# Peptides against a protein of PDB entry 3V4O: the designs that were tried, part 35

Target 1, 234 residues: chain A of PDB entry 3V4O
Amino acid sequence: DQPLAKDKVALLIGNMNYREHPKLKAPLVDVYELTNLLRQLDFKVVSLLDLTEYEMRNAVDEFLLLLDKGVYGLLYYAGHGYENFGNSFMVPVDAPNPYRSENCLCVQNILKLMQEKETGLNVFLLDMCRKRNDYDDTIPILDALKVTANIVFGYATCQGAEAFEIQHSGLANGIFMKFLKDRLLEDKKITVLLDEVAEDMGKCHLTKGKQALEIRSSLSEKRALTDPIQGTEY

## One batch from the design tools (peptide; aimed at target 1 L24 G81 A163)

Design b2_p20_2_s3 (made by RFdiffusion4, then SolubleMPNN; from b2_p20_2, 13 letters changed)
Fold by OpenDDE base, seed 1:
Structure b2_p20_2_s3 (fold): chain B 234 residues (1-234), chain A 20 residues (1-20)
Amino acid sequence: as target 1 above (234 residues)
Amino acid sequence: SAEEAARRAEEERDSLLQAR
């Protein structure tokens, strides 16, 4: 009766030291804090920073190898990014200026591959901008997605908008992680959890009218990050 | 004025945030 995961695997990528683009600061902290939280939730977590295109593709490939039927997969990305025609692109640190889709990793392609693994849950937390890249006029031809009813997107910002990180003298989070970290351990359906995070962001004077979380979900079952792993007792 | 205060507050907020 209680939902069970065959396993729980997360890939966290934080890109900040870009070669040809403005450097970011918060991804280090964001990935670190999220890693600790997900490990408390018994996720197998691979956390990587400042990945080149080659390294990012390899990391995704290795991540996919850990996925199987019933496994919960979570991908978090913090860094530069863009969205064209509903497709999300993560920008590697060695991407040229300007970057194009062939230089970046398409999240929807990753999703397609995850679906092929018959995962129990696919969660994408995209802590990046969603502005259109005017230098990329290519419409990617993507394979059709399956109807698996187990997909959740948490976008740090609205379509066409920017995601921000806090500029403090010391270490600080991105806006999304600032609020996400306070609720991530709650035993709630992931979409409900994200909805609460969205409300928290909306109530904060710092982010009100500046950045808003967007949730896209086809999740038809009650699935939580706190769901136990099958065959294990906690 | 209230409008000026609001503008200053917005500028302060913006200064605290860096776009990714």
Scores: peptide ipSAE 0.489, ipTM 0.841, DockQ to the pose 0.795
OpenDDE base, seeds 2, 3, 4, 5: peptide ipSAE 0.484, 0.490, 0.480, 0.500; ipTM 0.822, 0.826, 0.820, 0.841; seeds 2, 3, 4, 5 fail the geometry check

Design b2_p20_2_s4 (made by RFdiffusion4, then SolubleMPNN; from b2_p20_2, 14 letters changed)
Fold by OpenDDE base, seed 3:
Structure b2_p20_2_s4 (fold): chain B 234 residues (1-234), chain A 20 residues (1-20)
Amino acid sequence: as target 1 above (234 residues)
Amino acid sequence: KEAEEEAKRQAELDSLLQAR
């Protein structure tokens, strides 16, 4: 049976112009290209660049308002980030140096809120570093997650490692998006699709031994980004 | 000398990458 989405909504955030941290360039291109691809997949896409903490929190809140039972939700983030104790933190452009969890957005908290919406699919594409932030010794207490079996994490890199972009005078993608964009439109289960991207990325000589895609999922159904929206003829 | 050259090449490659 063909899985159906009630709707498909994506929030894309690209942070580049950090005030107290190294500036990035590729998130602009990454978000732009991903936006075009997701729109081809009939996603309703909100794309935002260079968000402060306040703006990021508002964007997430608005994104959550668009989610409902059976809706496919996709969150893509490109920018600085870190991971402490299995929790992923997205860094706003106005974050201090050093930043702490209180200055950042915890992805797992967003997941919890998405679960409350009874979404059909929750996809997180985190194009950020996953190194431990030694300046943040706080252990976040998160609410217990439900068992929804509809969660997919696509990490641009493995735990404790870095995600990279190419420093070039011209426009270029980050390493993750460079390979993701070539397969995103394929009609495959999202975990299978990401696995293929992982293999493609593994052939990149620039980041061999430095960056590797990690997939973390609990997806009990064959859900794909190409799944049609309920009520549409196909 | 070969090791030094390889190290230089690797350093150049590393300089092309920016961590997020």
Scores: peptide ipSAE 0.461, ipTM 0.810, DockQ to the pose 0.886; fails the geometry check
OpenDDE base, seeds 1, 2, 4, 5: peptide ipSAE 0.435, 0.445, 0.455, 0.441; ipTM 0.789, 0.799, 0.805, 0.795; seeds 1, 2, 4, 5 fail the geometry check

Design b2_p20_3 (made by RFdiffusion4)
Pose (drawn by RFdiffusion4):
Structure b2_p20_3 (pose): chain A 234 residues (1-234), chain P 20 residues (1-20)
Amino acid sequence: as target 1 above (234 residues)
Amino acid sequence: SPPPLELQSRYPEFKPPPPP
């Protein structure tokens, strides 16, 4: 009755040095921090910075190959992003200005590929803005996803809103990771853990009225990032 | 005194097109 993971795998991407868009600073320290915390939780973690579109697609293919039945899969992205018609896109460092959906990675398409591997848990922590891209002409009409009841999204902000880091950030985490880092080691269902992070973030004066954590979850089983890996000793 | 902390957006700002 203790939920188990066949394996725990994560892909972390922090994009900062944009060629044609404002540069960011905090993704480096955000990725460094989450890498350490997830390693403490026995995840196999691939952590990468300043990825072009080509590198981002390759990184996700490698991550998909590590996924199989019952595996917990986690994707963390810190950098520029946008959301059109409910679909979230991650923007690579080589994105032109303006850019469209073909220059970017659609998170929903990644989730579809993860479900095909029959993972036991799918977690997306998207630490990016979610405003419309006016230059993105295209429409989704993506296939409906299977009902796997094991999907959790932890958006650093609400749809149509911005996610933030501290100006001239230096050593400071961005807002989402500032609060996520203090809770991530808790032995609680990931949905509940993210809800506590949402409450902590609500006390932050800098972001009142402009950034709030959004949890979207269909996870029915009580799964946690601290769940033991099957066949190891707990 | 030092200035207060400020926020940086992770929004990918767009450049306007040049005038005709």

Design b2_p20_3_s1 (made by RFdiffusion4, then SolubleMPNN; from b2_p20_3 with S1G E6R R10Y Y11T F14L)
Fold by OpenDDE base, seed 4:
Structure b2_p20_3_s1 (fold): chain B 234 residues (1-234), chain A 20 residues (1-20)
Amino acid sequence: as target 1 above (234 residues)
Amino acid sequence: GPPPLRLQSYTPELKPPPPP
């Protein structure tokens, strides 16, 4: 039978205007385009740009308040980031140079909190780099994750690799969003959808050998972003 | 034709912290 969502909620964060790091361009367009697409999928979408550490933490807290049993939660982030010891860190615009884990938001901690809400699906779309930060020697103490079998990570790039944006006249997009937006509305299991995006991205000559989509999932049910919301008439 | 596409990395160039 068709899986149902109790509700569908998304938090989209695009950080561009960093104070101590190179500025980006694509997150503005990518957040806008993804917002439009997710709204077509009946997501309740909160889209925010250029967040400080304080603002990002508050946004995540507010997002978590909208989650409940059976709710689909989607977190999208576009901006600077890094990965240490398998933990993904989103970098706020006011982060120092160099930044450390204490200055950033750990995605796995957010996932842990989402699991506590007994969500129906947890999707993370992380359009950021995954290179190690050599200036951060902190070993995070993280709580163990539950076995919920409802987790999907779409990494814009491979472990230890970089993510890129494409710029041309009148348009700037992250390479991940460039291909994701063409398939996001398809009625397919989210992991299958992302696999097709990975194939499309793989055909891009600009990023061959530089960026490739990584899908990491523990998803035991055929859940899609197109899944209907419980109690909604169609 | 259209202008060539350009790539920009999301990896920032980090500076070493000042010595203690």
Scores: peptide ipSAE 0.297, ipTM 0.768, DockQ to the pose 0.639
OpenDDE base, seeds 1, 2, 3, 5: peptide ipSAE 0.258, 0.244, 0.259, 0.242; ipTM 0.744, 0.742, 0.750, 0.744

Design b2_p20_3_s2 (made by RFdiffusion4, then SolubleMPNN; from b2_p20_3, 6 letters changed)
Fold by OpenDDE base, seed 5:
Structure b2_p20_3_s2 (fold): chain B 234 residues (1-234), chain A 20 residues (1-20)
Amino acid sequence: as target 1 above (234 residues)
Amino acid sequence: GPPPEKLQSYTPEVKPPPPP
């Protein structure tokens, strides 16, 4: 039987104009293109650029208010980031240099809150680096997650590695979105879709040995971004 | 082969913390 979503909601964040860190370019285009694609998939999409810590936290709170039982939730982030002890941290544009976990948003904390909403699917697409922050030894204390078997992480890069964009005079996609956008509309289980994206990325000579997609999932059902919304006819 | 294109890393340039 075809899985159904009660609703489909996405929050897209692209941070580029950092105050204390190098500026980026690709998140602008990546957020724009992903917005259009997700809208074609009948997602309700909130797209935001250059968020401060305060604004990011508020955006996440508002996003969570749209989630409920059976809702598909998707969080996309493009910008600076790091990973400590398996926890992913999104860096706001007003983060200090150096920064610590207290200055950033922990993705796993967001996942916890999504689980409380009894969502039908939780997808995280993280176009950020995953290198350790050597200047922060704080070990986040996370509450135990529920066993919901509806979680998919698409990391733009592998653990301990970096994510990249190609430097152009103009605007272009980051490496991850360059390949993701070509497959995102396919009617496939989300983990299968991401696996194909990983293979496509693997053919990129520029990032061979530097960036590789990692899929981390616990998904017991054949759920796709193309799944219809309950009560709708197409 | 074509010259390699330059890549921009999404790793922030973290400075050493100021002395206490």
Scores: peptide ipSAE 0.280, ipTM 0.732, DockQ to the pose 0.715
OpenDDE base, seeds 1, 2, 3, 4: peptide ipSAE 0.258, 0.278, 0.253, 0.279; ipTM 0.724, 0.728, 0.706, 0.727

Design b2_p20_3_s3 (made by RFdiffusion4, then SolubleMPNN; from b2_p20_3, 7 letters changed)
Fold by OpenDDE base, seed 5:
Structure b2_p20_3_s3 (fold): chain B 234 residues (1-234), chain A 20 residues (1-20)
Amino acid sequence: as target 1 above (234 residues)
Amino acid sequence: GPPPEQLQSYTPEVKPPPPE
């Protein structure tokens, strides 16, 4: 049986113009290209750039309002980030230097809220670093997650490692998006798709030994981004 | 030709916290 999505909703956030941190370049192109691809997949896409903490929290809240039972939810983030104790933190453009978890958005908290919506699929594509933030010694107390078996994390890099963008005179993708964009439209289980992206990334000479895609999933069904929306032709 | 490619990390350089 072909899995069906009640709807497909994506929130894409690209942070580049940080106030207290080095500026980035790739998120602009990455968000743009991913937006176009996801729209081809019939996602309702909200794409936002350079969000403050306040704006990011509002965007997530609005995103959650679009989620419901059976809806496919996809969150993409490109920007500065860190990971403490298995929790991923997205860094707003107005985050102080140094920043702490209270200044950032915890992805796992968003996941918890998505689970409450009884979504059909939860996909997180996190194009950010996963290094420990030593300036944040707090251990967040997170609510227990439900066993929904519909969760996929695509980390642009492995645990404790860095994610990179390519810099040159012009615009270029981040390393993750460089390879993701070539596979995203394939009609494959999302974990299989990401595995292929990981293999493609592994061939990149620029990031050999520096960046590797990590897939973390609990997905008991063959769910794909290409899955048709219920009530629509495929 | 185009300049050589270089990588930018998504981990920013963090300043030490201000003294308490």
Scores: peptide ipSAE 0.288, ipTM 0.730, DockQ to the pose 0.714
OpenDDE base, seeds 1, 2, 3, 4: peptide ipSAE 0.279, 0.281, 0.281, 0.287; ipTM 0.719, 0.721, 0.720, 0.727

Design b2_p20_3_s4 (made by RFdiffusion4, then SolubleMPNN; from b2_p20_3, 6 letters changed)
Fold by OpenDDE base, seed 2:
Structure b2_p20_3_s4 (fold): chain B 234 residues (1-234), chain A 20 residues (1-20)
Amino acid sequence: as target 1 above (234 residues)
Amino acid sequence: SAPPLKLQSFAPEVKPPPPE
């Protein structure tokens, strides 16, 4: 049987103009491209750029309010980030240098909150670095995750590695988004789709040996971003 | 010819912590 979404909601965050860290360029274009694609997939999309810690937390809170039982939730983040002890941290534009976990948003905490909403699907697309932050030795005590079997992580890079953007003639695109956008509209299980993106990205000679897509999932159902919204006939 | 492609890392630039 065709899986149905009660609704489909996406929050896209692109952080570029950091105060205390190198500025990025790709998030602008990447958020734009992804916004257009997700809207074609009937997602309700909120796209935000250059968020402070306060603004990011508010955006996540508002996003969570749109989630409910059976809703597909997608969080995309492009910007600076790090990973400590298996926890992913998104860095706001006003984060200090060096930053600590208290200055950042923990993705796994967001996942926990999404699970509480009994969502039909939780997708995280994280276009950020996954290097350890040596200036933060805090081991976060996270709440135990529920066994919901509806979680998909698309990491733009593997553990301990960096994510990159390609700059050409004043334009920049993230490596991840460059390949993701070509397949995002395909009617395939999201993990299958991402696996194909991983293969495409693996052909990029510029990032070979530097960046590789990692898919982490517990998705037990054939859920796709193309799944119809309940009550809608196509 | 096309200008060369540049790779930029999304890694933050870590500075030494300020003195206490």
Scores: peptide ipSAE 0.247, ipTM 0.720, DockQ to the pose 0.711
OpenDDE base, seeds 1, 3, 4, 5: peptide ipSAE 0.243, 0.229, 0.132, 0.209; ipTM 0.717, 0.704, 0.635, 0.701

Design b2_p20_4 (made by RFdiffusion4)
Pose (drawn by RFdiffusion4):
Parts: structure tokens; sequence; C-alpha cells
Structure b2_p20_4 (pose): chain A 234 residues (1-234), chain P 20 residues (1-20)
């Protein structure tokens, strides 16, 4: 009755040195921090910075190959992003200005590929803005996803809103990781853990009225990032 | 660094692409 993971796998991407868009600073320290925390939780972690579109697609293919039945899969992205019609897109460092959906990676398409591997848990922590891209002409009409009841999204901000990091950030984490890093080691269902992070973030004066954590979850089983890996000793 | 999170005069940088 202790939920177990067949394996725990994560892909972390932090994009900062944009060629045609404002550069970011904090994704480096955010990715460094989450890598350390997830390794403490026995995840196999691939952590990458400043990825072009090509590198992002390759990184996600490698991550998908590590997923199989019952595996916990986690994706963390820190960098520029946008959201059109409910679909979130991650923007690579080589994105032109303006750019459209074909230049970016759609998070929902990645989730569909993860479900095909029958993972036991799918977690997306998207630390990026979620405003509309006016230049993105296209429409989704993506297939409906299976009801796997194991999907958790931890958006650093609400739809149509911005996610932030501290100006001239230096050593500071961005807002989402500043608060996520203090809770991630807790032995609680990931949905509950993210809810506590949402409350902590609500006390931050800098972001009142402009950034709030949004949790979207269909996870029914009480699964946590601290769940033991099957066949190891706990 | 910690004081910057508490300081109301500290400015934020968006991770918005600021499209042109």
Amino acid sequence: as target 1 above (234 residues)
Amino acid sequence: VEERYEDPDTKLQSRDPELK
C-alpha cells in the first residue's frame, strides 16, 4: 500500500541566452537547485541549459526513451514560454522574433508521448510566462488525451500571466523555485506539496497581483516524488 | 539575496518573450 515507482526520471531545461528575446539569468541557479533536490530523491536527472529548438527536441526524445511502465517522469522548464488556447509552449534560445508554434515545443504533445509509455506519474513544472503569442496563427485541434489519472502540472504562474525572477538576479532563484526548493523534499503527495508552495508564494510581496502558482492535477493515487523505487530497500 | 525577496523596491524581470 506504499505507492512505488518503477524508476524516477527527470528532464530539466533552463534557457537564458536568447538570441532575439530578452535574456534571463535565474534559470541557471533554478536548474542547479532542482537537480540537487531531485538527486536527493533518487531521480535520474538530465539537466541542460540554453537549448536551441533542435537540442530541445533531442533532449525530450532522450527523456522519453528513459520512460516505461510505472516510471515517474518529471519535466522542469525555466525560460521564455507562452500559452495559446490552453496549450503551453516552451521557447528555445534560437527562436526568431516574431516566432510561431513551429519554432517551439508544445508541452501537451510531450505529455501525449509520455502517456504512450504508460508512466505511473507525469509531472510538469513550467516556470515561464503564459501570455498569448499574437503572431502564432495556428490552431491546436490535438487529440484528446487518455484518462490516466496521474498528471500534475505546477505552473509558476496563471494563464495569461507572467512568471518572474529578480531583476539583475545574480544568485537569487526565480520566484517559483525560491518557494519550491523549501518544500520539494517533503514526503507528501505532489499535489499537496505544490498547494503548500502556492500558499508560501502568496506571502511574497513582490508578486502579489501578478504571479500565482497554478496547480492542475488529475492524479488520483497518493503519489509523491519521495516514493521508493520498486525492488530497492526502503 | 534573501533581503531582495522582502524588499518592496526590488524589481522583477518577466520571463515574457516581449515580442516585436

Design b2_p20_4_s1 (made by RFdiffusion4, then SolubleMPNN; from b2_p20_4 with E2D R4L E6K D9S R15Y)
Fold by OpenDDE base, seed 4:
Structure b2_p20_4_s1 (fold): chain B 234 residues (1-234), chain A 20 residues (1-20)
Amino acid sequence: as target 1 above (234 residues)
Amino acid sequence: VDELYKDPSTKLQSYDPELK
């Protein structure tokens, strides 16, 4: 039986030109390539680059407005980030150095809001470091998540580890996106697809022992990014 | 696997924010 999406919406954020942190290069190309791929999958895609805290929060709010019952929601982020107490924080370009959680956007909070919309699928692709931020010792108080069994996290790297970009001949791509883009269009359950990406990444000797894809999921249905939108024929 | 990954001239840049 083929699952159907009420709609498919994606928010892609690539932060590169940080004011108080090292600049990145890959997010520009990675967001561009992912945008093209997701559009081929009939996603409604909003792609944004170099967002301030204010702009990021607004973008998330607008993204949430497009979500509803049965809608597939995908959030992609490439940039600086950290993970404290199992919570992932995306860092805006105007964040201070050092930054704290109040300066950043918590992915798990976004997930909570997505659950309230009764989405059909929640996919988070986080291309950022997952090292602890020792400058922020605040224990976050988050609302409990519902048991929706429709959540997939694709972390570009392992817990406590770093994510990398490849620089060659003036070009740069994130390691995660480099392998993800080769399989993203495949008609497979999203967790299976990501598992194959993980294997591909594992064959890269450059990142061996440095970066590995982590999949965290609670997905009870065979949902794929290729799932057709309800009421449409292909 | 892309031959790019085997090129010794390829460099990896960390996304580490290098907090102060």
Scores: peptide ipSAE 0.387, ipTM 0.814, DockQ to the pose 0.653
OpenDDE base, seeds 1, 2, 3, 5: peptide ipSAE 0.355, 0.335, 0.329, 0.343; ipTM 0.805, 0.789, 0.784, 0.794

Design b2_p20_4_s2 (made by RFdiffusion4, then SolubleMPNN; from b2_p20_4 with R4L E6K D9N R15F E18Q)
Fold by OpenDDE base, seed 4:
Structure b2_p20_4_s2 (fold): chain B 234 residues (1-234), chain A 20 residues (1-20)
Amino acid sequence: as target 1 above (234 residues)
Amino acid sequence: VEELYKDPNTKLQSFDPQLK
């Protein structure tokens, strides 16, 4: 039987114009492309670019207000990031150099808050590096997660590895979004969809040995981004 | 899109802030 979403809400963040770190280019185009695709999937999409720490925290708070029981929540981030002790940190554009976890947003903390909303599906698409930040030796204390079996992580790269953008003739696109956009509209379980994206990315000779998609999921139901919203006829 | 990957002048830029 077809799973139904109470609603579908997405927050897309693209950080590129960093004050104290190298600037990026791909997040601009990638956020726009993903926005258009998710809207075709009847997501309510909030897309934001170049957010400070304060603005990012506010955006997440507003995003959480739109979540409720059975709602599909999707968080996409493109920008600088790192991973310490299995926790993913998104770096705001005004982050200092060097930055620490206290300057960044922890994805797992956001997940914890999403679980409190009893969402139907939690999808995280993280187009960022996953290398350890050697300038921060602190161990964050995070709240324990509940067992909800509705979580999907799509990491643009493997643990300890880097994510890349392609620059050509003044244009730039992230490798992850380059392949994701070709399959995002397919009516498939989200983990199956991402697995196919991983295979497509694996065929790219430019990123072999450099970047590979990692899927981390605890999803016990056949939920897809194409799932219809309750009360809506298609 | 496919041509971008085949162009030898295509460059990869890391999202790692520690890399220049």
Scores: peptide ipSAE 0.269, ipTM 0.721, DockQ to the pose 0.580
OpenDDE base, seeds 1, 2, 3, 5: peptide ipSAE 0.250, 0.259, 0.017, 0.017; ipTM 0.708, 0.710, 0.549, 0.533; seed 3 fails the geometry check

Design b2_p20_4_s3 (made by RFdiffusion4, then SolubleMPNN; from b2_p20_4 with E2D R4L E6K D9N R15Y)
Fold by OpenDDE base, seed 2:
Structure b2_p20_4_s3 (fold): chain B 234 residues (1-234), chain A 20 residues (1-20)
Amino acid sequence: as target 1 above (234 residues)
Amino acid sequence: VDELYKDPNTKLQSYDPELK
């Protein structure tokens, strides 16, 4: 009746202590809280902080090894980033200033590799800026994506816009995670869940006109993060 | 901490990498 996941695997990356860029604070708290929530949803969670380019690429490779047909894959990233020509780039902590696409990890390339694994669901939660990187005019040649109808992007901000955290002496969530964490455990289609998060976030006076959640999806089935894991003989 | 999100005087820090 309802969809089942063969397994559920999540990779969470929070980059804060950049060598050549402004340091951040919220990713630490956000990764921690999201880890706990996803584990309650029976996700196998790998959480990593302050990754170099080498470490990020290795983490993605290991993440992909855990994916297979019908597996739910979730990638969360909090840190510096940019978007060029519709492609999202995650910035490692050892990236130069300025950086180019070759110094960063392209999310769409990861999606392509996930599709090759025939995953049941691909969720990307990107808590980063989406501004154009004018220092990189390279147009990446990416492989065409398959039509899998199981893709969900949750962007913490709009195209061309910035993501924010609160200036505070103590630790606090970023804007996106503050609202996401309150609804993440709800048994709803993931796109519906994110839509409700968007409405909650929209009521925050701090980010009106500055930051808004964007949902981009191609999801033809009623899949939720709460979907049960299919029983196995092993 | 929740009060910070309701306080009109709360300030934000951008994730802008400030490329140079």
Scores: peptide ipSAE 0.438, ipTM 0.883, DockQ to the pose 0.880
OpenDDE base, seeds 1, 3, 4, 5: peptide ipSAE 0.365, 0.347, 0.393, 0.358; ipTM 0.806, 0.795, 0.818, 0.805

Design b2_p20_4_s4 (made by RFdiffusion4, then SolubleMPNN; from b2_p20_4, 6 letters changed)
Fold by OpenDDE base, seed 2:
Structure b2_p20_4_s4 (fold): chain B 234 residues (1-234), chain A 20 residues (1-20)
Amino acid sequence: as target 1 above (234 residues)
Amino acid sequence: VDQLYKDPNTKLQSYDPELK
């Protein structure tokens, strides 16, 4: 029998107007498009733009309050970011230049907290660069993750690589969202869906050799974003 | 095949923060 979600909750963050870093454009459109799609999938969606460190931490806290046993949690981030020692860091708009891990939010820490909620599915869609931040040599000591077999990472780009946005006729979309939006509503296991997105994205001549989708998952069940919400509870 | 790359008005912008 197909899995059921106790509820489905998504937090979408798009950071564009950085104070000490280059401005971005695509996160605005990408967040709006993804919001519309996830709502069609019966997700409870909170979409926020241009968050400071304080606001981002509060948003994550509020997001976690909506999670519980069996709940599907999805975190989408578009903005500046980096990856050090396998840990992904989302950069708030008020981060200094250069920034350090203390100024940013670690995705793996959020995952740890989500696991404590005994969620049914944890999906991270990270539309950011994954280059090493040489200005931060700190090795974070993170809590060990549980073996929950319900984790999916969709990285817009490869390790050590950059993410890009495409601008045409005044419009801007991230390369990742350009292809994700065409398949997001399909009733398929989330890892299968992302794999197909990766293939579509791979046909984009504009970003060949520059950006490629990476899927990292530990998902033992056929969970899909289209999974029905369990009745009588939510 | 994505045809946008053939349009000279198409721009590609990196998310690289270009740290100082």
Scores: peptide ipSAE 0.330, ipTM 0.783, DockQ to the pose 0.560
OpenDDE base, seeds 1, 3, 4, 5: peptide ipSAE 0.325, 0.301, 0.342, 0.315; ipTM 0.781, 0.766, 0.796, 0.783; seed 4 fails the geometry check

Design b2_p20_5 (made by RFdiffusion4)
Pose (drawn by RFdiffusion4):
Structure b2_p20_5 (pose): chain A 234 residues (1-234), chain P 20 residues (1-20)
Amino acid sequence: as target 1 above (234 residues)
Amino acid sequence: VNEELHTEYNEEHLLQSRFP
């Protein structure tokens, strides 16, 4: 009755040095922090910075190859992003200005590929803005996903809104990771854990009225990032 | 001192968006 994971795998990407878009600073320290925390939780973690589109597609293919039945899969992205018609896109460092969906990675397509591997848990922590891209002409019409009841999204901000880091950030985490880092080791269902992070973030004066954590979840089983890996000793 | 005060001011008052 203790939920188990076949394995725990994560892919972390922090994009900062954009060629044609404002540069960011905090993704480096955000990725460094989450890497350490997830390693403490026995995840196998690949952590990468300043990825071009090509590198981002390769990184996600490698991550998909590590996924199999019952595996917990987690993707964290810190950098520029946007959301059109409910679909979230991650923007690589080589994105032109303006850019369209073909220059970017669609998170929903990644989730579809993860479900094909029959993972036991799918977690997306998207630490990026979610405003429309006016230059993105295209339309989704993506296939409906299977009902796997094991998907959790922890958006650093609401749809049509911005996610933030501290100006001239230096050593400071961005807003989402500032609060996520204090809770991630808790032995609680990931949905509940993210809800506590949403409450902590609500006390932050800098972001009142402009950034709030959004949890979207269909996870029915009580799964946590601290769940033991099957066949190891707990 | 001026560098510490500048960092503290930014942490208390300024945000950078991750909007492209």

